# Peptides against a protein of PDB entry 4Z63: the designs that were tried, part 288

Target 1, 334 residues: chain A of PDB entry 4Z63
Amino acid sequence: LCLGMNDLTGNIPEDLFHLKRLNLLGIQENRLSGSLSREIRNLSSLVRLDVSWNLFSGEIPDVFDELPQLKFFLGQTNGFIGGIPKSLANSPSLNLLNLRNNSLSGRLMLNCTAMIALNSLDLGTNRFNGRLPENLPDCKRLKNVNLARNTFHGQVPESFKNFESLSYFSLSNSSLANISSALGILQHCKNLTTLVLTLNFHGEALPDDSSLHFEKLKVLVVANCRLTGSMPRWLSSSNELQLLDLSWNRLTGAIPSWIGDFKALFYLDLSNNSFTGEIPKSLTKLESLTSRNISVNEPSPDFPFFMKRNESARALQYNQIFGFPPTIELGHNN

## One batch from the design tools (peptide; made by RFdiffusion4, then SolubleMPNN)

Design b2_p28_1_s1 (from b2_p28_1, 11 letters changed)
Fold by OpenDDE base, seed 5:
Structure b2_p28_1_s1 (fold): chain B 334 residues (1-334), chain A 28 residues (1-28)
Amino acid sequence: as target 1 above (334 residues)
Amino acid sequence: SLPEAVEVGSKDDVLEPGASYSLSSVDL
């Protein structure tokens, strides 16, 4: 049943929960309000539940043990409060959980040993606090992780050295500390292609340790951290790099010539730093800017990028990194 | 307008200075 993209108001009619053979309920992009009914438990055949972009409030009901076929739960952009229900945090069927842009709070806890099918997790823009869950690497299929805009004080857990499934990771604006430890841990994530760490590590030094290596790194975003140091030499070994944003830091020294050796680099933002010297002539040789035929059919994260250029502007959502125009921003380096 | 850019209203967007890439999800 698909009723998305309407002006539906009020609660879900209780009689809808009598549809025991329903595999898909999509009621997204409405004005539905109140609590999400516990009677969703009666939808025992449900595979996909989409309640996103509504006015739902209260706690998410703890009834996911009665939904043994549920693979997709989409609840982003609501007013949900409380934690992740225990039955949801233990779901063996769930592939995708999206609860971004809610008011969920407390310590984030997932039983990753039980969540054997979880491949995408979006909990960005919530009120989770405490530390990052050390057991996330036990979610052996977890590829996409957005935990941005929560309050995860401290460091990236050492257990993330074993996060072999991790491909796309965002921790933007999550009160993280120790960038040297974070990069030293995350380099062991052999499948990591996208790393976004904007608005963390405030005033730290960007490590220039030549022992750091990110083999498959395509997207690195570490903007607005007030980071000191220079362009990191370890990044020159990430030959697959496509997008680099280090804008709004305190980086110094010259822009190195090796920045023009990245054949796939189509987006570069080094603006609002303290870089000096000449613009490398190698940047004028970037194949991505000269060749129209970069059909980059590369895996995008399951999460959009929000680009906000100005403090007063709304963030622009880009569903794919490849939706970005070829860009070189080197402005405001004095 | 850049192609595929949608203005998304996030309720809790503390809009600090600079390019804040917040990755959110697209429903796959």
Scores: peptide ipSAE 0.059, ipTM 0.620, DockQ to the pose 0.129; fails the geometry check
Fold by OpenDDE base, seed 1:
Structure b2_p28_1_s1 (fold): chain B 334 residues (1-334), chain A 28 residues (1-28)
Amino acid sequence: as target 1 above (334 residues)
Amino acid sequence: SLPEAVEVGSKDDVLEPGASYSLSSVDL
């Protein structure tokens, strides 16, 4: 049953929960309000639940033990409060959980040993607090992780060295500290292609450790950290780099010539730094900017990117990295 | 197949020349 993209108001009729053969419930992009009914438990055949972009409030009901076939739960952009229900945090069937842009709070706890199918986790823009869950690497299929805009004070857990499934990771604006430790840990994530760390590590030094290596890194976003230092030499070994944003830092020195050697680099933002010297002539040779046809059909993260033009502007949501125009931004360097 | 993320961004938001853009995964 797909009822998305309407002006539906009120609550879900209780009689809808009598549909025991229902595999897909999509009611996204409406004005549905109130609590999400516990009677969802009656939908024992449910594979996909999409309640995203509504006005739902209250706690998410703890009924996911009665939903043994549920693979997809989308609840982004609602008013949900409380934690992740225990039955949801233990779901062996769940492949995707999206609860981005809610008011969920407390400690983030997932039983990763039970969540054997979890591939995508979006919990960005919530009120989770405490530390990053050390057991996330036990979610052996977890590829996409957005934990941005939560309050995860401290460092990236050492256990994330073993996060071999991790491909897309965002921790933007999560009150993280110790960028050197974070990068030193995350370099061990052999499948990591996208790393977003914007609005963390406030005023720290960007490490220029030649021992750091991100073999498969395609997207690195570390904007608005007020980071000191220079362009990191270790980044030159990330030959697959497509997008680099280091804007709004305090980086100094010259922009190195190797920045133009990235054949796939189509988006470069080094703006609002303290870079000096000449613009590398190699940037004028970027194949991605000169050849119209690099339709890189590459996997994008499941989490959106937000591009903000000015501090006062609304961010634009981009669901795909390739939605960005080919860009070189070097403005506001002194 | 992962469900295609619904493009919510207007395709027509041309980067204004001289606007500094910062990427984030944060709903701003």
Scores: peptide ipSAE 0.023, ipTM 0.612, DockQ to the pose 0.348; fails the geometry check
Fold by OpenDDE base, seed 4:
Structure b2_p28_1_s1 (fold): chain B 334 residues (1-334), chain A 28 residues (1-28)
Amino acid sequence: as target 1 above (334 residues)
Amino acid sequence: SLPEAVEVGSKDDVLEPGASYSLSSVDL
């Protein structure tokens, strides 16, 4: 049943939960309000539940043990409060959980040893607090992780050295500290292609450790951290780099010539730093900017990117990295 | 044609882009 993109109001009719053979319930992009009924438990054949973009409130019901086929739960952009229900945090069937832009709170707890199918986790823009869950690497299929805009104090857990499934990771604006430790840990994530760390590490030094290596790194975003230092030499070994944003830092020195050696680099933002010297002539050799056919059908995160052009402008949402126009921003340097 | 960038306002996005990935060249 697909009833998304309407002006439906009120709550879900209780009789809808008698549809025991229903595999897909999509009621997204409505004005549905109140609590999400516990009677969802009666939908024992449910594979996909999409309640996103509504006015739902209260706690998410603890009924996911009665949903043995549930693979997709989409609840983003609601008013949900409390924690992740125990049955949801233990779901062996769940592939994707999206609860972005809610009011979920407390410590983030997932039973990753039970969540054997979890591939995508979006919990961005919530009120989770405490530390990052050290057991996330036990989610052996977890590839896509958005935890941005939560209050995860401290450092990236040492256990994330073993996060081999991790490919797309956002921790933007999560009160993280110690960028040197974070990069030193995350370099061990052999499948990491996308790393977003914007609005963390306030005033720290960007490490220029030549021992750091990100083999598969395609997207690095570390904007608005007030980071000190220079363009890090270790980044020159990330030959697959496509997008680099280091804007709104306090980076100094020259923009290095090796930045033009990235064959796939189509988006570069180094604006609002303290870079000096000449613009590298190698930037004119970026193949990605000269080639008409950036047919880069590359894997993208399940979570959106946002580009904000001006303070007053709304952020442009890009569901794919390749939605970004080819860009070189070097403005507002000294 | 670029995919139409949908302006999505998050409820809490008044101050900072609630973006999973903020390419934010904005001083806060």
Scores: peptide ipSAE 0.023, ipTM 0.601, DockQ to the pose 0.116; fails the geometry check
Fold by OpenDDE base, seed 2:
Structure b2_p28_1_s1 (fold): chain B 334 residues (1-334), chain A 28 residues (1-28)
Amino acid sequence: as target 1 above (334 residues)
Amino acid sequence: SLPEAVEVGSKDDVLEPGASYSLSSVDL
């Protein structure tokens, strides 16, 4: 049943929950309000539940043990409060959980040993607090993690050295500290291609440790951290780099010539730093910027990036990094 | 045509100046 993209108001009629053969319930992009009924438990054949972009409120009902086929739960952009229900946090069927842009709170707790199918987790823009869950690496299929815009005080857990499934990670604006520890841990994530750490590590030094290595790194965003230091030499070994944003830091020294050696680098933002010297002539030779025909058929990280260029600008959602225009931003360096 | 940048005026608008990228999961 697909009723998305309407002006439906009120609550879901209780009789809808009698549809025991329903595999897909999509009611997204409406004005549905009230609590999400516990009677969703009666939808025992449900594979996809999409209640996103509504006015739902209250706690998410703890009925996911009665939904043994549920693979996709989309609840982003609602008013949900409380925590992740225990049955949801233990779901062995769930592949994707999206609860971004809610009012979920407390300590984030997932039973990753039970969540054997979880591959995508979006809990961005919530009110989770405490530390990052140390057991996230136990979610053995978890590839995609957005935990941005929560209040995960402290450091990246040491256990994340074992996060072999992790490919795409956003921790933007999560009150993280110790960038040296974070990078020192996350370099062990052998499948990490996208790392977004914007608005953390305030005023720390960007480590220039030549022992750091991110082999598969395609996207690095560490903007608006007020980071000190220089362009990190370790980054020169990330030969697959496609997008680099280090804007709005306090980075100094010269832009190194090796920045032009990244054959796939199509987006570079080093703006609003304190870089000095000449623009490397190698930047003018970036094949990705000179060739019109980069059919980058590489699977872009299937993640919308939100780009906010200016304080007053709305965030632009890009579902693919390749949707970004080829860009070199070197402005506002003093 | 550039993919229409959907102005997602989501509450995910980092109100703070210079707040660049948040990742979200693609709705597969």
Scores: peptide ipSAE 0.036, ipTM 0.624, DockQ to the pose 0.119; fails the geometry check

Design b2_p28_1_s2 (from b2_p28_1, 14 letters changed)
Fold by OpenDDE base, seed 2:
Structure b2_p28_1_s2 (fold): chain B 334 residues (1-334), chain A 28 residues (1-28)
Amino acid sequence: as target 1 above (334 residues)
Amino acid sequence: SLPEAVEVGSSSDVLEKGAGYSVSSVDL
């Protein structure tokens, strides 16, 4: 049953929960309000539940043990409060959990040993606090992780060295500390292609350790951290780099010539730093900026990217990194 | 995979004074 993209108001009719053979319930993009009914438990054949973009409030009901076929739960952009219910945090069937842009709070706890099918997790823009869960690498299929805009005080856990499934990771604006430790850990994630760390590590030094290596890194965003240091030499070994944003830091020194050796680099933002010297002539040889047909059929992260082009503009949302226009931004270097 | 709904974000992270024009996965 798909009732998304309407102006439906009020609560879900209780009679809808009598549909025991229902595999898909989509009621997203409405004005549905009140608590999400516990009677969802009666939908024992449910594979996909989409309640996103509504006015739901209260706690998410603890009934996911009665939903043994549930693979997709989308509840983003609601007013949900409390924690992740225990049955949801232990779901062996769940592939995707999206609860972005809610009011969920407390310590983030997932039983990753039980969540054997979880491949995508979006909990961005919530009120989770405490530390990052050390057991996330036990989610052996977890590829996409957005935890941005939460209050995860402290460092990236050492256990994330074993996060082999991790491909897309956002921790933007999550009160993280110790960028040197974070990068030193995350370099072990051999499938990591997208790393977003914006608005963390306030005033720290960007490490220039040549031992750091991100083999498959395509997207690195570490903007608005007020980071000190220079353009990091270790990044020159990330031959697949497509997008680099280090804007709004306090980085100094020259922009190195190797920045033009990235054949796939189509978006470069080094603006609002303190870089000096000449613009590398190698930037004029970037094939990505000269060739029209870079059809990079690459997997995109399941979380959106936002680009703000000016202070007064609305941020543009992009679901795909390749939706960004080819860009070289080197402005405001003093 | 079924496409996730395109979320048109709410602009709140870009509004920090001194937060520049960065690419972010944060609800802007």
Scores: peptide ipSAE 0.019, ipTM 0.605, DockQ to the pose 0.251; fails the geometry check
Fold by OpenDDE base, seed 5:
Structure b2_p28_1_s2 (fold): chain B 334 residues (1-334), chain A 28 residues (1-28)
Amino acid sequence: as target 1 above (334 residues)
Amino acid sequence: SLPEAVEVGSSSDVLEKGAGYSVSSVDL
């Protein structure tokens, strides 16, 4: 049953929960309000539940143990409060959980040993607090993780050295500290292609450790951290780099010539730093900026990228990084 | 004002919490 993208109001009719053969319930992009009914438990054949972009409130019901086929739960952009229900945090069937832009709170706890199918997790823009869950690498299929805009004080857990499934990771604006430790840990994530760390590590030094290596790194965003130091030499070994944003830092020295050796680099923002010297002539030879056909058959994250060009502007949502306009921003370097 | 950033997922949510709006996604 798909009823998305309407002006439906009120609650879901209770009789809808009698549909025991229902595999898909999509009611996204409406004005549905109140609590999400506990009677969802009666939908024992449910594979996909989409309640996103509504006015739902209260706690998410703890009934996911009665939904043994549930693979997809989308609840982004609602008023949900409380924690992740225990049955949801233990779901062996769940592949994708999206609860971004809610009011969920407390410590983030997932039973990753039970969540054997979890591939994508979006919990960004919530009120989770405490530390990052150390057991997240035990989710052996987890590739996509957005935890941005939560209050995860402290450092990236040492256990994340074992996060072999991790491909797309956002921790933007999560009150993280110790960038040297974070990069030193995350370099062990052999499948990591996308790393977003914007609005963390305030005023720290960007490490220039030549022992750091990100084998498959395609997207690195570490904007607005007020980081000191220079362009890090370790980044030159990330030959697959496509997007680099180091804007709004305090980086100094020259922009190195190796920045133009990235054959796939189509987006570069080094603006609002203290870089000096000449613009590398190699930047004018970036094949990605000169060729119209970047056939990038790249797996995109299951969560969108957002580009915000101005604090007052609405961010643009991009489902793929290739939706970004080819860009070189070197402005406001003095 | 710190204007330009690329963010993944909900990092730059422009919609208020609990507001139902049509998704302005750029589907490629």
Scores: peptide ipSAE 0.018, ipTM 0.579, DockQ to the pose 0.047; fails the geometry check
Fold by OpenDDE base, seed 1:
Structure b2_p28_1_s2 (fold): chain B 334 residues (1-334), chain A 28 residues (1-28)
Amino acid sequence: as target 1 above (334 residues)
Amino acid sequence: SLPEAVEVGSSSDVLEKGAGYSVSSVDL
């Protein structure tokens, strides 16, 4: 049943939950309000639940043990409060959980040992607090993780060295500390292609450790951290780099010539730093900017990117990395 | 549908329809 993209108001009629054969309930992009009914438990054949972009409030009902076929739960952009219900945090069927842009709170706890199918987790823009869950690497299929805009005090857990499934990771604006430790850990994530760390590590030094290596890194965003140091030499070995944003830091020294050696680099933002010297002539030879043949078919993270060009502008949402215009931004240096 | 929003650059999450969590503009 697909009722998305309407102006439906009020609660879901309770009689809807009598549809025991229902595999898909999509009621997204409405004005549905109140609590999400516990009677969703009656939808025992449910594979996909999409309640996103509504006015739902209260706690998410703890009934996911009665939904043994549920693979997709989309609840982003609602007023949900409380935590992730225990049955949801233990779901062996769940592939994708999106609860971004809610008011969920407390410590983030997932039973990753039980969540054997979880491949995508979006919990961005919530009120989760405490530390990052050390057991996230136990979610052996977890590829996409957005935890941005929560309050995860401390450091990236050492256990994330074993996060082999991790491909797309955002921790933007999550009160993280110790960038050297974070990068030193996350370099072991052999499948990591996208790393977004904006608004963390306030005033720390960006490590220039030649032992750091991100083999498959395509997207690195570490903006607005007030980071000190220079362009890190270790980044030059990330030959697949497509997007680099180090804007709004305190980086100094010259922009190195190797920045133009990235064949796939189509978006570069080094603005609002303290870089000095000449613009590398190698930037004028970026194949991605000179040739029309950008390989548009590369895997993008499941999560969109937001770009805000100025404080007064509305952030633009890009559902794919390739949605970004080819850009070299070097403004506001010195 | 793909999971949603990661902030790239200095942007902040946009106030979305029915958002239970209002994101304040982070002073850049």
Scores: peptide ipSAE 0.022, ipTM 0.602, DockQ to the pose 0.057; fails the geometry check
Fold by OpenDDE base, seed 4:
Structure b2_p28_1_s2 (fold): chain B 334 residues (1-334), chain A 28 residues (1-28)
Amino acid sequence: as target 1 above (334 residues)
Amino acid sequence: SLPEAVEVGSSSDVLEKGAGYSVSSVDL
């Protein structure tokens, strides 16, 4: 049943929960309100539940043990409160959980040893607090993780050295500290292609440790951290780099010539720093800016990117990295 | 578009930190 993209109001009719053969419930992009009914438990054949972009409130019901086939739960952009219910945090069937842009709170706890199918987790823009869950690497299929805009004070857990499944990671605006430790840990994530750390590590030094290596890194965003230091030499070994944003930091020194050696680099923002010297001539030779054949088949994170072009403007949402226009921003340097 | 349940403080925190032009994984 798909009823998305309407102006439906009120709550879900109770009789809908009698549909025991229902595999797909999509009621997204409506004005549905009230609590999500516990009677969703009666939908024992449910594979996909999409309640996203509504006015749902209250706690998410703890009934996911009665949904043994549920692979996809989409609840983003609602007013859900409380935590992740225990049955959801233990779901062996769940492949994707999206609860972005809610009011979920408390400590984030997932039973990753039970969540054997979890591939994508989007919990961005919530009120989770405490530390990052140290057991996330036990989610052996977990590739996409958005935890941005939460209050995960502290450091990236040492256990994330073992996060072999991790491919796309966003921690933007999560009050994280110790960028040197974070990068030193996350370099061990051999599948990491996208790393977004914007609005963390306030006033720290960006490490220039040549022992750091991100082999598969395609997207690095570490903007608005007030980071000190220079362009990090370790980044020159990330030959697959496509997008680099280090804007709104306090980075100094020259922009190195190796920045133009990235064959796939189509978006570069180094604006609002304290870089000095000449613009590298190698930037004029970036193949990705001269060729229209950017491979559209590159994997992107499941979470969107946002770009704000003006302080008064709304951020533009980009669902894919390749949605970004080819860009070189070097403005507002010294 | 339903108003994003963005905490009122999140947009201001971004602006105060100069986030006007950077790529983010969060709605700014």
Scores: peptide ipSAE 0.022, ipTM 0.635, DockQ to the pose 0.251; fails the geometry check

